# Ledger of designs, part 112: peptides against a protein of PDB entry 4U39

Target 1, 302 residues: chain A of PDB entry 4U39
Amino acid sequence: SIKVIGVGGGGNNAVNRMIENEVQGVEYIAVNTDAQALNLSKAEVKMQIGAKLTRGLGAGANPEVGKKAAEESKEQIEEALKGADMVFVTAGMGGGTGTGAAPVIAQIAKDLGALTVGVVTRPFTFEGRKRQLQAAGGISAMKEAVDTLIVIPNDRILEIVDKNTPMLEAFREADNVLRQGVQGISDLIATPGLINLDFADVKTIMSNKGSALMGIGIATGENRAAEAAKKAISSPLLEAAIDGAQGVLMNITGGTNLSLYEVQEAADIVASASDQDVNMIFGSVINENLKDEIVVTVIATG

## One batch from the design tools (peptide; made by RFdiffusion4, then SolubleMPNN)

Design b2_p19_8_s2 (from b2_p19_8, 5 letters changed)
Fold by OpenDDE base, seed 2:
Order: sequence, then C-alpha cells, then structure tokens
Structure b2_p19_8_s2 (fold): chain B 302 residues (1-302), chain A 19 residues (1-19)
Amino acid sequence: as target 1 above (302 residues)
Amino acid sequence: MSIPKPKGWTGNFVDVGIR
C-alpha cells in the first residue's frame, strides 16, 4: 500500500489538493497538532498528535513542539503506517508541526521498512528569516529520516507564476506542486496489476538516494510533448540540472489524445538531458480532465 | 504497444493507463 501523510498546515493543504484532484491508489493521513485545522482535512484518517503536550492548540510555530508531539504519538503513527510499502511525508517546512513532526514520522515509516519519500517546501522569502532557519533545520532532519527527499523551493514557484499573483495563490500553487510531486510518483506504481513490478523499479531508483529535484513542464498545441519535456528539464524548481542524477522518474500525463509518439518524444528529450548511465523509469498517464495539455513531471534522484 | 527505450538506456517504460 501507498500512504500519503500530510503533516501540519501545509502538508494537510497539499493532501486536500491531492484528494480534490482524485489522486488514486493512495491512502491519505492527515496529521496535525491543531485539532481545529485537522477537522478541515478531507483525509479519511485524521490523527491529532501531541494531544497531551499541545491540548489541540497547535505547536505555536515551534518545531521542538512539533517534534515532541510526534514523539508522544509514536505508537499511533506506527499503527497508522503499518503495512505500507511506500510512505510519502508531505509538509511545509518552517512551521511548528510540519518542521518538527515530519522527520519523526518519516523515521517511523523508514523503521517500519517502507520506502519513505519526503515531499516538502521551503518557505517563501517573504515568510521571513525565522521560517527559513526553521525550515533548514527541518530539511536537514528529513534528509536523515527518508530514502528520498524532494525539496520544493517556494521562491522558484514565483518564477513560474505571474508576477502579480496574490500571496494566497502562491501558497495554493505550492500545494499544487506538492501534489504533483506525490502524484508523479504514485501514478507510476498505482496501476492495477503492475504495482509490485513498478514498485520494485521505483524502490531501486529512490532507496537511500537522499535529496531529489523535481521539474514540471506544461504545454499545449502541436509540439506540446516536446515543449512540456523541455520546460520540465529547465524548470525553475530544479535547483540544479538533471545531469549527474543516478535515477530519473518521468511521468507524461495527457488527455485521451495523448499519442505514443508524444510520449516517446518527451522521453527522448529527458533522456538526452540525463547521464547515459542513469536508471530512468517513465510512465504515461491519461487524465480525461486534460484537454490539450501535457504535463511532464521529472524527478531526479542521487 | 511498448514504447521503445531511448537508445542506450536501461530504464523501464510503464504505461500507467487512464486516471
């Protein structure tokens, strides 16, 4: 089974976005120290952590409270994660609960033998230096606790959205990028009848790889596949080129008119930008909600 | 139909179907 755990406010917003986009083949768990915020989760499983410590009032933007809350609730987290083959831990770094609890939850998942993938954001620069410093500590702790850590720099999201984008929309886009990171991987595995083979390939690429980079490209029109692939490999979300990666996961998502030629063209572009010795797994997904759009997601590991 | 792998690549192609 694949489990997605949203940790704290940002993680739970991302999980809500995943549920709203009908990401299939995954179980959703919402984790928070704030009981009121947790009630707004769309996840089937809602877990309040640190109930004794916080009394449901949240972590007060203190990562140490988030950490202790997860430690208090360790047995509950273990039970919720038991039997998972893969665990996604998603959070917005820089807050109290997400920053402190996500590494603890990730370590629990890893200790249970799950392939543990962190998908986290760095805060926007406008959220202030305190959040950036807290996020750096949380990211460091996540690196030790996961097999692969995808870090999304929120400031790079501002390079792909209009300059006039309201702050609230920038946060929604961060939630959407978190969704794309999870979905881009989960869709490769969550195919009925192929789960075990696809999971073994993903596990080979993602196990003990440390930091990963994600690129996203979206395009329409006649050359949409090539354009989407080019945008993905040159994505501002990539803090470095995909050159030098030990593994690449690629997802090509299109509408019902997605052709095998378009998938091949996109794959060839990503392959040409990658090392010759890289292990690449690529999949095609048909999303009936996509009209003329192709979405290419590239995750570079190692 | 399996999409041919890029020349010289050892990676896998998986068609994940309709979502």
Scores: peptide ipSAE 0.026, ipTM 0.597, DockQ to the pose 0.439
Fold by OpenDDE base, seed 3:
Structure b2_p19_8_s2 (fold): chain B 302 residues (1-302), chain A 19 residues (1-19)
Amino acid sequence: as target 1 above (302 residues)
Amino acid sequence: MSIPKPKGWTGNFVDVGIR
């Protein structure tokens, strides 16, 4: 089974966005120290952590409170994760609960023998230096606790959206990018496509790889596959070129009109931009909600 | 049906058979 755990406010918003977009074949768990915020989750499983420590009042933007809350609730987390083959831990780093609890939850998943993937954001620069410093510490702790850690730099989202985008919309886009990171992997396993990957293939690429970067490209029209692939490998979310990656995971998602020719064309572009010795796997997914669009997701590991 | 290998790719292509 595949489990997605949203940790704290940002992680729970991302999980809500996944549920709203009908991401299938995964179980959703919402984790928070704030009981009121947790009640707004759409997840099937809602877990309040650190009930004795926080009394449901949240972590007060303190990562040490988030950490201690997860440690207090360790047995409950273990029970919720039991039997998972793969665990996604999603969080917005820089806050109290997400920054402190996500590494503890990730370590619990890893100790249970699950393939553990972190999908986390760095805060926007406008959230302030304190949040950036807290996020850096949380990301370092996550890197030790996961098999693969996808880090999304929120400031790079501002290069994709209009500079006049309201702060609330910038956060919604960050939640959407977290969704795309999880869905880009989970759909390869759980959703039928033209090319299906098994869990063993994904495990080979993602096991003990450390930090990863994600690129996304979307296009329409006659050359949509090639354009989407080019946008993915040149994505502002890729802080480094993919030519230095030891592993590449590629998802090519389209509507019912997605052709094998388009899949091959997109795969050729990503392969040509990658190192010759790269371990590349690719899958294709059919999403009936995509009419004329192709979405290419690239995850570079190593 | 074997998926055509990407042009210029020299790595281990896991031919995920089109079922």
Scores: peptide ipSAE 0.006, ipTM 0.447, DockQ to the pose 0.443
Fold by OpenDDE base, seed 5:
Structure b2_p19_8_s2 (fold): chain B 302 residues (1-302), chain A 19 residues (1-19)
Amino acid sequence: as target 1 above (302 residues)
Amino acid sequence: MSIPKPKGWTGNFVDVGIR
């Protein structure tokens, strides 16, 4: 089974976005120290952590409170994650609960033997220096606790959206990018396509790889596969080129009209931008909602 | 049918077959 665990406010917003977009084949768990915020989750499983420590009043933007809350609730987290083959831990780094609890939850998942993937955001620069410093500490702790950590730099989202985009919409786009990171991997396992990967294939690319970068490309028209692939490898979300990656996971998602030629064309472009010695796997997914769009997601590991 | 490896690719490629 695949489980997605949203940790704190940002992680739970991302989980809500995943549920709203009908991401299939995954179980959703919402974790928070704030009982009122947790009640707004759309997840089937809702877990309040650190009830004794926080009394349901949240972590007060303190990562140490988030950490201790997860430690207090370790047995409950273990029971909720039990039997998962893969666990996605999603959080917005820089807050109290997400920053502190996500590494603890990730370690619990890893200790249970699940393939543990972190999908987290760095805060926007406008959220202030304190959040950036807290996020850096949380990301460092996540690296030690996961098999692969996808880090999304929120400031790079501002390069994709209009400059006049309201702050609230920038956060919604961050939630959407978190969704795309989880879905881009989970769909390869859980959703039928032209090329289905098994869990073992994904595990070979993602086990003990540390930091990863994600690129996304979307295109339409006659050259949509090539354009989507080119956009993915040049994505602003990539803090570095995919050149030098030890592993590449590629998802080519299209509508019912997705052809094998388009899948191959996209894979050839990503391979040509990667090192010749890289371990590359690619899968395809059929999503009837995409109509004429192709979405290429690239995860570069190592 | 097996999907051909990308041109000039020498790395490990998982042939998952076409379904």
Scores: peptide ipSAE 0.029, ipTM 0.647, DockQ to the pose 0.534
Fold by OpenDDE base, seed 4:
Structure b2_p19_8_s2 (fold): chain B 302 residues (1-302), chain A 19 residues (1-19)
Amino acid sequence: as target 1 above (302 residues)
Amino acid sequence: MSIPKPKGWTGNFVDVGIR
């Protein structure tokens, strides 16, 4: 089974976005120290952590409280993650709960033998230096606790949205990018497409790879596959060129009109931008909601 | 039908069968 665990406010918002977008073949778990915020989760499984420590009042933006809350609730987390083959741990770094609890939860998943993938955001620079420093500590702890850590730099989201985009919409886009990071992997395993990957293929590319980068491209029209692939490899979310990666995971998602030719064209573009010795796997997914759009997601590992 | 390996690529290509 595939489990997605959203940790803290940002992680829970991302999980809500995943549920709203009908991401299939995954089980959702919402984790928070704030009981009121947790009640707003759409996840089937809702877990309050650190009930004794916090009394449901949240972590007060302190990562040490988030960490201790997860440690207090270790047995409950273990039971919720038991039997998962793959665990996605999603969080917004820089806060109390997400920053502190996500590494503990990830380590629990890894110790249970699950392929553990972190999908986390760095805070926007405007959230202040304290959040950036807390996020850096949380990201460092996540790297040690996961098989692969996808880090989404929120400041790069500002390059893909209009400059006049309200702050609330910028956070919504961050939740959407977290969704795309999880869905881009989970759909390759759980959602039927033109090319399905097995869990063993994904495990080979993602096991013990450390940091990963994600690129996303969306396009429509006659050259949509090539355009989407070019946008993915040149995505602002890629903080480094894809040619330095040791592994590449590619998802080509389209509507019911997605052709094998378009899948091949997109794969050829990504392969041409990658090192010749890269371990590349690619899958295709059919999503009826995309109509005439193609979405290419590239995850560069190593 | 196996998707052919990308042109000029020498890495490990997982032949994912069309299902």
Scores: peptide ipSAE 0.025, ipTM 0.611, DockQ to the pose 0.555

Design b2_p19_8_s3 (from b2_p19_8 with T1M F9H L18I V19R)
Fold by OpenDDE base, seed 5:
Structure b2_p19_8_s3 (fold): chain B 302 residues (1-302), chain A 19 residues (1-19)
Amino acid sequence: as target 1 above (302 residues)
Amino acid sequence: MSIPKPKGHTGNFIDVGIR
């Protein structure tokens, strides 16, 4: 089974976005120290952590409280994660609960033998230096606790949205990019396509790889596959070029009109941009909601 | 944004069987 755990406010917003977009084949778990915020989760499984420590009043933007809250609730977290083959831990880094609890939850998943993938955001520069410093500490702890850590730099989202985009919409776009990171991997396993990957293939690319970067490309029209692939490998979300990655995981998602030729064309472009010795795997996904659109997601590991 | 130039790459494609 695949489990997605949203940790704290940002992680739970991302999980809500995943549920709203009907991401299939995954179980959703919402984790928070704030009981009122947790009640707003759309997840079937809701877990309040650190009930004794926080009394449901949240972590007060302190990562140490988030950490201790997860440690207090270790047994409940273990029971919720039991039997998972893969665990996604999603959080907005820089807060109290997400920053402190996500590494603890990730370690619990890893200790249970699940393939553990972190999908986290760095805070926007406008959220202030304190959040950036807390996020850096949380990201460091996540790297030790996961098999692969996808880090989304929120400031790069400002390069793909309109400059007049309201702050609340920029956060919604961050939640959407977190969704795309989880869905881009989970769909390769859980959703049938033209080229299906098994869990063993994904595990080979993602096990013990440390930091990963994600690129996304979207296109329509006659050259949509090539354009989407080119956009993915040049995505602002890639803090570095995919040249130098030891592993590449690629998802080509399209509508019912997606052809094997388009899948191959996209794969050839990404392979041509990746190192000669790269371990590349690619899968295709059919999403009936994508009419004439192709979405290419590239995850570079190593 | 300059598309990274294709380096001559022989990636080990795992032939995931078309199912």
Scores: peptide ipSAE 0.006, ipTM 0.420, DockQ to the pose 0.211
Fold by OpenDDE base, seed 3:
Structure b2_p19_8_s3 (fold): chain B 302 residues (1-302), chain A 19 residues (1-19)
Amino acid sequence: as target 1 above (302 residues)
Amino acid sequence: MSIPKPKGHTGNFIDVGIR
């Protein structure tokens, strides 16, 4: 089974966005120290952590409170994650609960023998220096606790949105990028396509790889596959070029009109931009909600 | 017999030996 655990406010918003976009074949768990915020989750499983420590009043933006809350609730977390083959831990770094609890939850998942993937955001620069410093500490702790850690730099989202985009919409886009990171992997396992992958294929690419980068490209029209692939490998979300990655996981998602030729064309573009010795695995997904669009997601590891 | 859908593998499987 695949489990997605959203940790704290940002993680719970991302999980809500996944549920709203009908991401299939995954179980959703919402974790928070704030009981009121947790009640707004759409997840089937809702877990309040650190009830004795926080009394459901949240972590007060303190990562040490988030950490201790997860430690207090260790047995409850273990029971919720039990029997998972794969666990996605999603959080917005820089807050109290997400920053402190996500590494503890990730370690619990890993200790249970699940393939553990972190999908987390760095805060926007406008959230202030304190949030950035807290996020850096949380990301360091996540890197030790996961098999693969995808880090999304929120400031790079500002390069792909309009300059007049309201702050609330920038946060919604960060939640959407977290969704795309989880869905781009989970769909390869859970959703049929022209080229299928299994859990063993994904495990080979993602086990003990440390930090990963994600690129996304979307296009329409006659050359949509090639354009989407080119946008993915040049994505602002890629803080480094994919040349030098030891592993690449690629998802090519299209509508019912997605051709095998388009899948091959997109894969060839990403392969040509990668190292010759790269372990590349690609899958295709059919999403009937994509009419004329192709979405290419690239995850570079190593 | 349904032809198994191809897996998209481009590189040599480095046998990451499960030790």
Scores: peptide ipSAE 0.008, ipTM 0.417, DockQ to the pose 0.111
Fold by OpenDDE base, seed 4:
Structure b2_p19_8_s3 (fold): chain B 302 residues (1-302), chain A 19 residues (1-19)
Amino acid sequence: as target 1 above (302 residues)
Amino acid sequence: MSIPKPKGHTGNFIDVGIR
């Protein structure tokens, strides 16, 4: 089974976005120290952590409270994650609960023998230096606790949105990028396409790889596959070129009109931008909601 | 050869709005 665990406010918003977008083949768990915020989760499983420590009042933006809350609730987290083959841990770094609890939850998943993938955001620079420093500590702890850590730099989201985009929409876009990071992997396993991957394929690319970068490209029209692939490898979300990666996982998602030729064309573009010795795997997904769009997701590991 | 920094607004994150 595949489980997605959203940790704290940002992680829970991302999980809500995943559920709203009907991401299939995964079980959703919402974790928070704030009981009121947790009640707004759409997840089937809702877990309040650190009930004794916080009394449901949240972590007060303190990562140490988030950490201790997860440690208090370790047995409950173990029970909720038991039997998962793969666990996605999603969080917004820089806060209290997400920053502190996500590494603890990730370690629990890893200790249970699940392939553990972190998908987390760095805070926007405008959230202030304190959040950036807290996020850096949380990201460091996540790297030790996961098999692969995808870090989404929120400041790069500002390069893809209009300058007049309201702050609330910039956060919604961060939640959407978290969704795309989880879905881009989970769909390769859970959703049939023209080229299917199994869990063993994904495990080979993602097991004990440390940091990963994600690129996303979307296009329409006659050259949509090539355009989407070019956008993915040049994505602002990529902090480095993919030519240094030891592994590449690629998802080509399209509507019912997605052709094998388009899948191959997109894969060839990503392969040509990668090292010759890269272990590249790619899968395709059919999403009827995309109509004429192609979405290419590239995850570079190592 | 330095990969040209794409200047352009490349990523319209299409809100794959499953409405």
Scores: peptide ipSAE 0.000, ipTM 0.416, DockQ to the pose 0.033
Fold by OpenDDE base, seed 2:
Structure b2_p19_8_s3 (fold): chain B 302 residues (1-302), chain A 19 residues (1-19)
Amino acid sequence: as target 1 above (302 residues)
Amino acid sequence: MSIPKPKGHTGNFIDVGIR
């Protein structure tokens, strides 16, 4: 099974966005120290962690409280993750619960033998230096606890949205990018397309790779596949070029009119931007809701 | 030097051994 575990406020918002977008073939778990926030989750499984420590009042933006809360609830987390082949741990770094608990949860998943993928955000610069410092510590701890860690720099989201975008909308876009990072991988396994991947292929690219970069490109029209691929490899979400990556995972998602030619064209563009010795795998996904849109997601590992 | 060809599997069903 594939499990998606949202940790703290940002992780739970991302999980809610995944459920609202009908991401298929995954089980959703919401984890929080705040019982009131947890009640707003759309996830089937809701887990309050650190009930004795926090009394359901949250972590007070302290990562050490988030860590201890996950440690208190270790057995419950183990039971909820048991039998998962793959676990996505999603969180907004810089907070109390997400920053502290996500590494503990990720380590539990990894110790159970699941392919463990972190999909996390760095806070916006406007959230202040304290959140950035807490996020750096959480990201470092996540890197040791996962097979692959996708880090989304929220400040780069501001480069793809209008300059007048309200702060609340920038956070919603961060939740959407977290969704897209999970869905871009889970759909390759769970959703049939023109070109399918097995779990062993995904495991080969993602096992023990450490940090990963994600690029996203979206386009419409006659050259949509090529344009989407070019946008993905030049995505502001990429902190570096995909050149130098040891592995590349590519998802080409389109509507029912997606052609094998378009898939190949997009794959050739991404391959041309990658190292000659890169282990590249690609899959296609059919999403009837995309109509004329193609979405290319690139995950560079290593 | 030839661009490495990406690996992919064609088919309507994904047997991933996860379900």
Scores: peptide ipSAE 0.008, ipTM 0.438, DockQ to the pose 0.082

Design b2_p19_8_s4 (from b2_p19_8 with T1M F9W L18I V19R)
Fold by OpenDDE base, seed 3:
Structure b2_p19_8_s4 (fold): chain B 302 residues (1-302), chain A 19 residues (1-19)
Amino acid sequence: as target 1 above (302 residues)
Amino acid sequence: MSIPKPKGWTGNFIDVGIR
């Protein structure tokens, strides 16, 4: 089974966005120290952590409170994650609960023998220096606790959206990018396509790889596959070129009109931008909600 | 049907087959 665990406010918003976008083949768990915020989750499983420590009043933006809350609730987290083959831990770094609890939850998943993938955001620069410093500490702790950690730099989202985008919409886009990171992997396993990957293929690319970067490209029209692939490898979300990556996971998602030739064309572009010694796997997914669009997601590991 | 290998790519390609 595949489980997605959203940790704190940002993680729970991402999980809500996944449910709203009908991401299939995954179980959703919402974790928070704030009981009122947790009640707004759409997840089937809602877990309040650190009930004794916080009394459901949240972590007060303190990562140490988030950490201790997860430690207090360790047995409950273990029970909720038990039997998962793969666990996605999603959170917005820089807050109290997400920053402190996500590494503890990730370690619990890893200790249970699940392939543990972190999908986390760095805060926007406008959230302030304190949030950035807290996020850096949380990301460091996540790297030790996961098999692969996808880090999304929120400031790079401002390069793909209008610079005049309201702060609330920038956060919604960050939640959407977290969704795309999880869905880009989970769909390869859970959703039938032209080229289906199994869990063993994904495990080969993602096990013990440390930090990863994600690129996304979307295009329409006659050259949509090539354009989407080019946009993915040049994505602002890639803080570095895919050159030097030891592993590449590629998802090519299209509508019912997605052709094998389009899949090949997109794969050729990503392979040409990768090292010759890279372990690349790619899958194709059919999403009936996509009409003329192709979405290419690239995850570079190592 | 075998998945077409990317042109010029010499790495490990996992042919997952077309179902």
Scores: peptide ipSAE 0.016, ipTM 0.524, DockQ to the pose 0.518
Fold by OpenDDE base, seed 1:
Structure b2_p19_8_s4 (fold): chain B 302 residues (1-302), chain A 19 residues (1-19)
Amino acid sequence: as target 1 above (302 residues)
Amino acid sequence: MSIPKPKGWTGNFIDVGIR
C-alpha cells in the first residue's frame, strides 16, 4: 500500500489538493497539532498529534513543539503507517508542526520498513529569515529520516508565475507542486499506462538517495511531448541540471490520445539530458482530465 | 512489445492500443 501523510498546515493543504485532483491508489493521512485546522482536512484518516503538549492549539511556529508532538503520538503514527510499502511525507518547511513532526513521522515510516519519500517545500523568501532557518533545520532532519527527499524551492515558483500573481495563488501553486511530486511518483506504481513500473524499480531508484530535485513540464500541440520534456529538464524547480543525477524517475502523463511515440520522444529527450550511466526509470500514465496536455515530471536523485 | 531504452532504463510496456 501507498500512504500519503500530510504534516501540518502546508502538508494538509497539499493532501487536500491531492484529494481534489483525485490522485488514485493512495491512502491519505492528515496530521496536525492544531485540531481546528485538522478538522478542515479532506483526508479519511485525521490524526491530532501532541494533544497533551499542545492541547490542540498548534505548535506556535516552533519546530521543537512539532517534534515533541510527534514523539508523544509515536504509537498512533506507527499504527496508521503499519503495512505501508511506501510512505510519502509531505510538509511545508518553516512552520512549527510540519518542520518538527515530519522528520519524526518519516523516521517512523522508515523504521517500519516502508520506502519513505519526503516531498517538502522551502518557504518563500518573503516569509522571513526565521522560517528559512527553521526550514533548513527541518530539511536537514528530513534527509536523515527518509530514503529520498524532494525539496521544492518555493521562490522558484515565482519564476514560472506572473509577476502580478497574488500571494495566495503562489501558496496554491506550491500546494499544486507538492501534489505533482507525489502524484508523479505514485501514479507510476498505482495507475496503469503505456509503460508501467514495478514498486521494485521505484525502490531501486529512490532507496537511500538523499536529496532529490523535481522538474515539471506541461505542453499542448503537435510537439507537446518534446516541449513538455524540454520544459521539465529546464524547469526552474530544478536548482541544478539533471546531468549530474545518479538516478532519474520520469513520468509522462497524457490524455487518452497519448501515443507511444510521444512517450518515447519525451523519454529520449530526458535521457539525452542525463548522464550516460544514469539509472533511469520511466512510466506513462493516462489521465482523461488532461485532454490535449502532456505533463512530464522528472525526479533527479543523487 | 518493448520500447528501445537507453542504458540504465527500466520499465514494462503495457500495450493499450495507442501508438
Scores: peptide ipSAE 0.012, ipTM 0.490, DockQ to the pose 0.198; fails the geometry check
Fold by OpenDDE base, seed 5:
Structure b2_p19_8_s4 (fold): chain B 302 residues (1-302), chain A 19 residues (1-19)
Amino acid sequence: as target 1 above (302 residues)
Amino acid sequence: MSIPKPKGWTGNFIDVGIR
């Protein structure tokens, strides 16, 4: 089974976005120290952590409170994650609960023997220096606790949206990019496509790889596969080129009209931008909600 | 049918069967 655990406000917003977009084949768990915020989750499983420590009043933007809250609730987290083959831990770094609890939850998942993937955001620069510093500490702790950590730099989202985009919409786009990171992997396993990967293939690319970068490309028209692939490898979300990666995971998602030729064309472009010695796997997914669009997701590991 | 290895690729490629 695949479990997605949203940790704190940002992680729970991302989980809500996943549920709203009908990401299939995964079980959703919402974790928070704030009982009122947790009640707004759409997840089937809702877990309040650190009830004794926080009394349901949240972590007060303190990562140490988030950490201790997860430690207090360790047995409950273990029971909720039990039997998962894969666990996605999603959070917005820089807050109290997400920053502190996500590494603890990730370690619990890893200790249970699940393939543990972190999908987290760095805060926007406008959220201030304190959040950036807290995020750096949380990302460092996540890196040690996961098999693969996908880090999304929120400031790079501002390069793909209109410069006049309201702050609230920028946060919604961050939630959407978190969704795309989880879905780009989970669909390869859980959703049938033209090319279906098994869990063992994904595990080979993602086990003990540390930090990863994600690129996304979307295109339409006659050259949509090539254009989507080119956009993915040049994505602003990639803090570095995909050259030098040890592994590449590629998802090619299209509608019912997705052709094998388009899948191959996209894979050839990503392979040509990657080192010749890289371990690359690619899968295809059919999403009936994609009319004429192709979405290419590239995850570079190592 | 197996998907052919990407052009110019010399690294490890997982042969995935086409459905």
Scores: peptide ipSAE 0.057, ipTM 0.664, DockQ to the pose 0.536
Fold by OpenDDE base, seed 2:
Structure b2_p19_8_s4 (fold): chain B 302 residues (1-302), chain A 19 residues (1-19)
Amino acid sequence: as target 1 above (302 residues)
Amino acid sequence: MSIPKPKGWTGNFIDVGIR
């Protein structure tokens, strides 16, 4: 089974966005120290952590409270994650609960033998230096606790959106990018496509790889596959070129009109931008909600 | 049917089964 665990406010917003977009074949778990915020989750499984420590009032933006809350609730987290083959841990770094609890939850998943993937955001620069410092500590702890850690730099989202985009929409886009990171992997396993990957292939690319970079490209029209692939490898979300990655995971998602030629064309572009010695796997997914759009997601590991 | 390796690519290509 694949489990997606949203940790704290940002993680739970991302999980809500995944549920709203009907990401299939995954079980959703919402974790928070704030009981009121947890009630707003759309996840089937809702877990309040640190009930004794926080009394449901949240972590007060303190990562140490988030950490201790997860430690208090370790047995409950273990039971909720038991039997998972893969666990996605999603969180917004820089807060109390997400920053502190996500590494603890990730370690629990890894200790249970699940392929553990972190999908986390760095805070926007405008959220202030304190959040950036807290996020750096949380990201460091996540790197030790996961097989692969996808880090989304929120400031790079501002390069994709219009300069006049309201702050609230920038946060929604961050939640959407978290969704795309999870869905880009989970669909390769859980959703039938033109090219299906098995879990063993994904495990080979993602197991014990540490930090990963994600690029996303979307295009329409006659050259949509090539354009989407070019956008993915040049994505602002890539903090570095995919050149030098030890592994590349590519998802090519299209509508019912997605052709094998388009899949091959997109794969050739990504391979040409990658190291010659890279282990590359790619899958294709059919999403009936996509009309003329192709979405290419590239995850570079190592 | 296996998808052909990208032209000039010498890396380990995991041959994913086309369904």
Scores: peptide ipSAE 0.021, ipTM 0.555, DockQ to the pose 0.539

